# Designs tried in a protein design run: peptides against a protein of PDB entry 4HTP. Part 135

Target 1, 231 residues: chain A of PDB entry 4HTP
Amino acid sequence: SQTVASHVPFADLCSTLERIQKSKGRAEKIRHFREFLDSWRKFHDALHKNHKDVTDSFYPAMRLILPQLERERMAYGIKETMLAKLYIELLNLPRDGKDALKLLNYRTPTGTHGDAGDFAMIAYFVLKPRCLQKGSLTIQQVNDLLDSIASNNSAKRKDLIKKSLLQLITQSSALEQKWLIRMIIKDLKLGVSQQTIFSVFHNDAAELHNVTTDLEKVCRQLHDPSVGLSD

## One batch from the design tools (peptide; made by RFdiffusion4, then SolubleMPNN)

Design b2_p21_4_s1 (from b2_p21_4, 12 letters changed)
Fold by OpenDDE base, seed 4:
Structure b2_p21_4_s1 (fold): chain B 231 residues (1-231), chain A 21 residues (1-21)
Amino acid sequence: as target 1 above (231 residues)
Amino acid sequence: SEKEKLEEQEKKIQSWRDIVS
């Protein structure tokens, strides 16, 4: 079946997340999220205009925005050190070079950006001058690849994990990779609380999530902001 | 074909862009 996520570039989500992160005030952060959400709902209505009873929802995006609430996808088995090594290899960075050391020692960088402890930001600055690739992945494709990684991690298929990671990396911009890393590590650093995200999504979202702990159910049942839990 | 898949994907993305623009 057709999904909104199969139409939405991952770049658009990342751009939204970037705007949220850069926004100082809560109101601005909310605005950026709301705009993306509204666009999603608008497109959903258009895409499914002739099919009112669909399972498609905001879930594909929500699970990337709130990756710490992911319950369907199992552990990736990916840590910062693994990514660091992968990038060093992929970018052919000198192992004793400045950039390689930045990636490996991301917790205590000597750089001027003050991004200590944020691997994704460290990676971003390393990738930015080197990554000439335009992002081409949709949200659906990103989720499919992440599903593959989790599945293969469970199956101990390291080669297939690497394959999927390479596909993610080679088809993503530096900015997209920054956010992808944060999604994998499950720390987006948006500066907005989970509760706020839920409240913007639907008035009853926090309550339903508290009861079910099922993010997909929350997104599906409360897809329409005008239809509440009691309806 | 890979080309056809890419074209289809591009159309899908464009449809999204058209609505949210």
Scores: peptide ipSAE 0.619, ipTM 0.932, DockQ to the pose 0.976
Fold by OpenDDE base, seed 1:
Structure b2_p21_4_s1 (fold): chain B 231 residues (1-231), chain A 21 residues (1-21)
Amino acid sequence: as target 1 above (231 residues)
Amino acid sequence: SEKEKLEEQEKKIQSWRDIVS
């Protein structure tokens, strides 16, 4: 079936998230999120113009924006230390080199950027001179790969986990990888609350989520901002 | 083919860009 997520570059979501993070103040952050959401809804209407009762929704994006609320996909089993080791191997970094040590000791303030404790930012600076300028993945493809990782983690297939991670990494820019890491670790550091994200999405979203704890159901039932729970 | 799949994906992405531009 056709989905909006299969048409949206992961890079576009990452660019939006980057704008939100860099924005000062709640209002500007909300504006950037709203613009992406409005674009998504507009494209949805165009894509599904001749189809009624589609199950497609903002869920593929929302589950990446609010990864801590993920319930469909099981745990990845991935931590910063695993990613550090993977990057060292993939980039063929000397183990005693500055970049490898930055990744492994990401909690220690060794850099000039003050990014201590933020593995994704440290990884970004290591990756920036070494990675593709533009990624090729869609939101759908990213979710498919993340599904694979979670499934293989549950099945204890470490080799297949590595394979999917390598595919994500090799097809992503440094900026995209920064945000992908944050999605996997489940900490986006956007500077906006879950409540704010829900409020911008739909007035009834927080309430419905509190009752159902089902992010997909929230996105599907409240797809239209003009149609409430009581309607 | 892989080339055809990539071209199809690029068309999908372009359709998104055209609508949200």
Scores: peptide ipSAE 0.619, ipTM 0.931, DockQ to the pose 0.980
Fold by OpenDDE base, seed 3:
Structure b2_p21_4_s1 (fold): chain B 231 residues (1-231), chain A 21 residues (1-21)
Amino acid sequence: as target 1 above (231 residues)
Amino acid sequence: SEKEKLEEQEKKIQSWRDIVS
């Protein structure tokens, strides 16, 4: 079946997240999220114009924006150290070189940017001069690859995990990888609360999530902002 | 073919771009 997520570049989500992170005030952060959400809903209506009962929803994006609420996928089994080693290998970085050491010792301040403890930001600066300027992945493709990683982690297939990670990395810009890392580690550092994200999505979203803990159900049942839980 | 799949994907992305622009 046709999905909105299969049409939306992952880059567009990442650009939105970047704008949210860089925004100083809550109102501006909310505006950027709302703009992306409105675009999604508009496209949904166009895509499904002749189909009233579809299961397609904002869920593919929401689960990337609120990765700590993921319940469908099992654990990725990926930590910063694994990613550091992977990047060192993939980028052929000297193991005793500055960039390799930055990735491995990401908790220690090494530069003027104040990125200590934020692996994704450190990775971004290492990747920026070395990777594609523009990625090619859709949100659907990113989710498919993340599903593969989780499934293969459960199956203890490390080789297949690496394969999926390499596909994500080689088809993504530095900015996209920054956000992808944060999604995998489940810490986006947006500066806006989960409650705020839910509130912008739908007035009843937080309540429904508190009861069901099912993010897909929340997105599907409350896809129309004008229709409440009791409606 | 892989080429056709890529072209189809690009058309999907363009469809999104056209609506949200």
Scores: peptide ipSAE 0.618, ipTM 0.931, DockQ to the pose 0.980
Fold by OpenDDE base, seed 2:
Structure b2_p21_4_s1 (fold): chain B 231 residues (1-231), chain A 21 residues (1-21)
Amino acid sequence: as target 1 above (231 residues)
Amino acid sequence: SEKEKLEEQEKKIQSWRDIVS
């Protein structure tokens, strides 16, 4: 079946997240999120114009925006140290070189950007001159790969985890990888609260999530902003 | 084929771009 997520470039979500992060005020942050959400809903209506009973929703994007609320997929088993080692290997970085040391010692960087403790930002600057300028993954593909990672982690298949990670990395820009890392680590640093995200999505979203703790159910039942829980 | 898959994906992305532009 057709899904919105299969049409939306992961780059577009990342660009939205980047704009949100760079925005100083709450109102501007909300505006960027709302614009993406409105685009999603508009496309949903067009895509499913002749199909009234669809289960497609904002869930594929929402679970990446609020990764700490993920309940469908299990833990990835991925830490910053593992990613650092993977990047050093993949990019063929000298182990005693500046960039390798930045990745390994991300908690105490000597760099000018002040990104101490933010592995994703450190990775971004290392990747920027070395990676694709434009990624090719859709939101659906990203979620499929993340599902694979979680499944393989549960099955203790380290080789298959690496395979899926390599696919994510090789098909993503530096900016996309920054956000992907933050999604995996489950810390986006957007500067906007979970409650604000829910409030923009739907007036009843926070309440429904508090009761169900099911992000997919929230997105599915409240996909129409004009239809409430009592309706 | 891989080429066909890429073409289909590009069409999907373009469809998204056309509607949300």
Scores: peptide ipSAE 0.623, ipTM 0.933, DockQ to the pose 0.974

Design b2_p21_4_s2 (from b2_p21_4, 13 letters changed)
Fold by OpenDDE base, seed 5:
Structure b2_p21_4_s2 (fold): chain B 231 residues (1-231), chain A 21 residues (1-21)
Amino acid sequence: as target 1 above (231 residues)
Amino acid sequence: SLLEKLREQEEKIEQWRKIKE
């Protein structure tokens, strides 16, 4: 069966997240999220026009926007230091070079951008001149690769973890990788609360999540903004 | 065929982009 996530470029989600992060006020942050969500719902309606009772929902995107609420996927076992070493290897960066040292010592204020402690931002500037301008992955493909990483971490298959990470990296722009890193580390730094995201998605979303702690159930059951829990 | 799948994918992406405009 077709899903919205299988057709939405990961780049478009990242662009939305970037706009949210750059927005100063709550209202503008909400607007950017709402616009993406509305587009998703419109596309869903068009895609499933002749199909009733589909299980497709906003869940594939929501679990990337609120990665700290992930309960289906097990731990990745990936930290900043692992990513730093991977990038140094992949990009063939000299170990004693400026860029390698920035990645390894990301907590030290050595950068000109004031991004000390934010590994994703440091990685972005290292990757910007070295990566594709446009990625090729859909949201579904990103989730599939993340599932693979989590599964292989549980199975202690380091070789397969590396394979999936390399696929993510080689098929993503620097901007997409910035957000992917934040999704893996589970800190998006959007400047908008979880409660705000839920409130924009559906009036009953926060309540249902508080009871079930199941993000997929929230997205599926409350897919229609006009249909509440009591309906 | 693979070509048909790729064409369908591009058509759906275009539809998505049009909705976003």
Scores: peptide ipSAE 0.477, ipTM 0.886, DockQ to the pose 0.751
Fold by OpenDDE base, seed 4:
Structure b2_p21_4_s2 (fold): chain B 231 residues (1-231), chain A 21 residues (1-21)
Amino acid sequence: as target 1 above (231 residues)
Amino acid sequence: SLLEKLREQEEKIEQWRKIKE
């Protein structure tokens, strides 16, 4: 069946996340998230107008926004060092060059941007002049690829992990890759708490999550902001 | 067909973009 995630570009989620990150105040951060969420719900209603009992929800996006709460997908087995090496190879960076060293030594201050310790930001600046300007992946496709990575990691199929990573990388802009990296590493640095995200999503979301620890269940059961947990 | 699927995808993306405006 059709899902909202299958039609929403990953780029649009990343743009929203970027706006949230750049926003200084809590209120502004909340506004950007709320706008994306409202758009999602509106599109959901339109997409499923003639369909009852759909299981589609905000979960595909929520699990990328709150990757620390992911419990369905197994571990990726991907670290910053692996990504660094992959990018060096893919971009054909000189191993002893400035950009390669930035990626490998991301924890050490190497540049003027003050991005030490944030691999995704370092990668972004390396990728920006070298990658396509617009990605082609939907949120569903990103999740499918991440599922593939996790599954293949569990199965110890390193070649297939690399294949899926390459697909993610080659079909994503530098900005999208920045956020994708943060999703994989499970640190978005949005400057807004988990509690805030839940509170904006639904008044009962935090409570339901505290009890169930099931993000999909939270998104599905509390899809409608007007329908409470006890209703 | 693939062409039909692509067209449908483009239409849905456009619908999404309009919602975001």
Scores: peptide ipSAE 0.466, ipTM 0.883, DockQ to the pose 0.759
Fold by OpenDDE base, seed 2:
Structure b2_p21_4_s2 (fold): chain B 231 residues (1-231), chain A 21 residues (1-21)
Amino acid sequence: as target 1 above (231 residues)
Amino acid sequence: SLLEKLREQEEKIEQWRKIKE
């Protein structure tokens, strides 16, 4: 299908999230998000230049940025312990080795980074010297794989869940995997509130979401920042 | 063909990158 998400690398979303996280001030965090959003809208206009009344929107990205507001896909059934075991297996880490123990005991790391309780960061440092430097997945592909995981979790198909996870992992950089983990766990640690994200997206976004609790509807109806709810 | 699809994808990614510059 012809969507913005089908052409935007997941790496670019992750790099944006990384910049937001590393930014010290609220204004700088907002700037990085706004720049990504503006680029998305510009690309949307270019991609759909000859097509009217498209349903394509920022939703594929927004649902990854605000994963706690996801209502379309069911629970993944994935926790840090499962991911730790998967990484140990995939990377062939010695069970009693430093890196395996770091993943399993992520709540009390012995490292100097001070990432206690942040599994994604611990995983990042383990993955950094072992994974691809650049991933190959688009935002759409990531969402498709996450949909698969949720569906298979509901169906209790553990083997298929593992298959989709392996596809995500093997086609992602360490940085992308850090953010993917946070998306699955539903905690991005961006340092900006949900309200701030909505306010940057559209002036009426928070209000519409409060009423509908439908993130897709918010993204679709308020796709144009110049068109409000009352219009 | 697969090759054509890959080329189109790369072209769109490049267009996206130009927009981000």
Scores: peptide ipSAE 0.469, ipTM 0.882, DockQ to the pose 0.773
Fold by OpenDDE base, seed 1:
Structure b2_p21_4_s2 (fold): chain B 231 residues (1-231), chain A 21 residues (1-21)
Amino acid sequence: as target 1 above (231 residues)
Amino acid sequence: SLLEKLREQEEKIEQWRKIKE
């Protein structure tokens, strides 16, 4: 079945997240999120114009925006140290070189950018001169790969985890990888609260999530911003 | 065919881009 997520480039979600992060004011952050959401809903209506019973919703994007609320997908078992080692290997970085040491010691302030403690930002600057300018993955494809990682982590198949990670990395720009890392680590650093995201999505979203703790149900049941829980 | 599927995907992406702008 066709979904919105199968047609939306992951790059477009990342660019939206980047705009949100760069925005200083709460109002600007909210505006960027709202614009993406509105576009998603419009595309949904166009895509499913002749289909009444669809389960498609904003869930594929929402679970990447609020990864700490993920309940369907099991733990990845991935930490910053693992990613650092993977990048060193993949990029063939000298182990005693500047870039490898930056990745391994990401918590120590060594650079001029003040990015200490943010592994994703450290990785971004290492990746920027070494990665594709434009990625090729859709939001659905990213979620599929993340599902694979979680499943293989549960099955203790490290080789298959690495395979899926390599696919994500090789098909993503440096900017996309920055945000992908933050999604995996479950810390986007957007500067807006979970409650704000829910409030922009739907007036009843926070309440429904508080009761169900099911992000997919929230996205499906409250897909239409004009239809409330009591309706 | 694979080519037809790719073209369809590109068309949908373009439709998305037009909505987003």
Scores: peptide ipSAE 0.468, ipTM 0.882, DockQ to the pose 0.762

Design b2_p21_4_s3 (from b2_p21_4, 12 letters changed)
Fold by OpenDDE base, seed 4:
Structure b2_p21_4_s3 (fold): chain B 231 residues (1-231), chain A 21 residues (1-21)
Amino acid sequence: as target 1 above (231 residues)
Amino acid sequence: MEEEEKRRQQERIEQWREIKS
């Protein structure tokens, strides 16, 4: 079955997240999220025209925007140190080189960009001159790869985890990887609250999530902003 | 069949971009 997520580039989600992060005011942050959401809903309506009872929803995107609320996917088992080592290997960085040391010592202030403690930002600057300008992954493909990572982590299949990570990395821009890292680590640093995201998505979203703690149910039941919980 | 499916996918991506613009 066709889903919206199977056609939306991951790059477009990342660009939206980047705009949200860079926006100083709450209103601008909300606007960028709303624009993406509205586009998603419009595309959903077009894609599923004449199809009733579809289960497709904003969930594939929402679970990446609010990764701390992810409950379907098991733990990735991925930490910053693992990613640092992977990048050093993949990019063939000298182990004693400046970039390798930046990745490994990401918690130590280097004084250059003030990004101490934010591994994703440090990785971004290392990756920017070395990676693709644009990625090729859809949101669905990203979720599939993340599902694979979680499943293989549970199964202790380290080789398959590495394979999926390599696919994510090699098919993503530096910007996309920055956001992917933040999704994996479950800290997007958007500067907008979970409550705000829910409120923009649907007026009843926060309430339904508080009761069910099921992000998919929230996205599915409240897909239509005009249909409330009481309907 | 694979080429046709790829074409359909590309058309949908273009449709998405048009909606987003």
Scores: peptide ipSAE 0.475, ipTM 0.881, DockQ to the pose 0.732
Fold by OpenDDE base, seed 2:
Structure b2_p21_4_s3 (fold): chain B 231 residues (1-231), chain A 21 residues (1-21)
Amino acid sequence: as target 1 above (231 residues)
Amino acid sequence: MEEEEKRRQQERIEQWREIKS
């Protein structure tokens, strides 16, 4: 069955996240998230116009926005050091070169941007002149690849993990990779709390999540903002 | 079939972009 996530470009989620991050005020951050969510719901209604009782929901996006709440996927087993090594290899960066050292020593303040400790930002600047300007992945495809990584990590299949990572990297812009890294590391640095995200999604979302700890159930049961838990 | 699926996918992306605009 077709899902909203199978049609929404991952780039559009990333651009939304970028706008949220760059916004100074809480109200602006909320606005950007709400606009994306409203578009998602509107598209859902259009996509499923002739279908009742669909299980499709905002979950594919929500699990990327709140990756720390992921419970379906096992651990990726991926750290910044692994990604650094992968990028050095993929981009054929000289190991003793400036960019390789930036990636490996991401915790050390180097340069003018003050991005010390933020591997994703460091990676972004390294990738920007070297990668595609626009990615081709949908949200569904990103989730499928992340599922593959988690599964293969559990199975200790390092070669397949690398394969999936390469697909993610080669089909993504620098901006998309910045956000993908943050999703994998499970820290988006949006400047908005989990509670704020839930409150915008649905008034009862925080409560339902506190009880169930199941993000998919939250997204599915509270898909309609006008229908509460007690309805 | 693959071309038709790709076309449908592109149409849906365009629909999404229209909704988002």
Scores: peptide ipSAE 0.482, ipTM 0.883, DockQ to the pose 0.737
Fold by OpenDDE base, seed 1:
Parts: C-alpha cells; structure tokens; sequence
Structure b2_p21_4_s3 (fold): chain B 231 residues (1-231), chain A 21 residues (1-21)
C-alpha cells in the first residue's frame, strides 16, 4: 500500500528534529515542526489524489516524535548499556580505548560539551567519523525495523534483535542514529511539550488522545486540521 | 519490474523534496 511514510526519508525527519532542538525560542521550534507537518499533508494530498477512503496519516511520524506514547509496539528491551556494547563490537573499538569508555561511562562528564547523561549525543560524536554521510532508510522502513525489534524482544530472539539493529545502524548516518537512539530510549529532548506538539497538529488532538490514548486514531481522525471532533 | 519500482520511488522522493523546499 502507498503511504507517505514509504517515500519520506528518515533523514528528513531527523534534520527537522535537529532544527527543532537547536532552536532557542518556542516559536521557532513550533515553526520547524509546522513546516514538516504542512509538507507531509501536502504530499499526502498529492500521493492520494485519485484514491478515496485511505487510512494513511501522520501516525508513522508521530509515533517517532512522541515515542513515549507508543501503545501498538511492545517494549524494545534495549538500554544504553546494550547499545554501547553493540557499538563497541560493530565499530571494533578497543575496549580500553577512549571511545569505548565514553560509550560505557556516558553518565560521567568526561568532555567539555556537557553531553553527560545523553547517550545519543556521545554516540553521535563517536559515529560521526566512522559512518556513512547519508542514510538510505524511509520512515516506513525505520518503523518496520523497530516493529521487528519489539516483536523479537517479546519472543526472546536476541539474535534477530541484533540483526535488525545492525540494519538500522549500517543504513543510517551519525545524525540519524543520534535521533534513532533517542526514539528507542523514548527521550527526544526537543524542548517542546507533548501538549505543544498536539496543539500544532490539531486543536482537538490533546482532547482525543486523553480519551482514547491511541496515537493512530488521533492522527487518522484529525488528519485534516479544518475538521474537528464535533464535525 | 524492480528497476521500474525503484525509479517510481525515486520520483516520489523528489516530489517530496520539491514540496519541502
């Protein structure tokens, strides 16, 4: 089935999130999110111009932007320590080397950048000189791989979890991996609240989510910003 | 068939980039 998410590069979501994070003011943060959302809606209209009764919505992106509200996908079973060990193995980092120790001791301030406690930022600097410059994954492909990880975690298939993680890592830039890590850990550090994200998406989004706790329903029912819950 | 699908996908990505810009 044709979806917006199957055509939007994951890199473009990550670049938007990076712009939001780097923005100092609330208004600027909101602007960057609104611009991405507007582009998504315009592309949706173009993609589905000749198709009626589509179920496609902003949900594939929204569940990555608000990963703490995910209810469809089960727990990944992934922590920072697991990711650290995986990166050390994958990148063949010396175990007693500077970069391996940074990943393992990410909570301890070791650098001048104040990145202590943010594993994703520490990983970014380790990955930047070692990974590809441009990723190849779409938002749909990222969600498929994350679904695989959650499913295999539930099934206790550690080898298959590692396989899916390796696919994510090897097909992503350092910047994309930074944001992917934050999505998995469920802490994006955007500097905007959940309420702000919902308010920008649709005026009734917060209310509908409070009742249903279902992000997919929120995104599907409130896809059109001009059509409210009472309509 | 696979090459045509890849071409169509690339065209859609380009369309997305045009809308975003």
Amino acid sequence: as target 1 above (231 residues)
Amino acid sequence: MEEEEKRRQQERIEQWREIKS
Scores: peptide ipSAE 0.483, ipTM 0.883, DockQ to the pose 0.732
Fold by OpenDDE base, seed 5:
Structure b2_p21_4_s3 (fold): chain B 231 residues (1-231), chain A 21 residues (1-21)
Amino acid sequence: as target 1 above (231 residues)
Amino acid sequence: MEEEEKRRQQERIEQWREIKS
């Protein structure tokens, strides 16, 4: 069965997240999220026009927006230091070079941008001049690769983890990788609360999540903003 | 079949872009 996530470019989610992060006010942040969500719902309706009782929902996107609430996927086993080493290898960066040292010592303020402690931002600036301008991955493909990483981490298959990471990296822009890193580390730094995200998605979303702790169930049951829990 | 599937995917991506715009 076709899903919305199989057709939505990961780049578009990342662009939305970037707009949210750059927005100063809560209202603007909400607007950008709402616009993406509305587009998703509209596309869902078009895609499934002739099909009733589909299981497709906003879940594939929501689990990337709220990665700290992920319960289906096990731990990635990936830290900043591992990513730093991977990037140094992949980009063939001199180990004693400025960029390699920035990645390895990301906690130390080395740059003019005040990005100390934010590995994703440091990585972004290193990647920007070196990576593709446009990625090719869909949201579904990103989730599939992340699932692979988690499964292989559980199975202690380090080589397969590396393979999936390389696929993510080589098929993503610098901006997409910035957000992907934040999703893996589970800190998006959007400047908007979980409660706000849920409230925009559906009025009953926070309540249902508090009871079930099941993000997929929340997205599926509350897919229609006009249909409440009591309906 | 693979080419047709790829074509359909591209058409859906275009539809998504139109909705987003």
Scores: peptide ipSAE 0.482, ipTM 0.885, DockQ to the pose 0.724

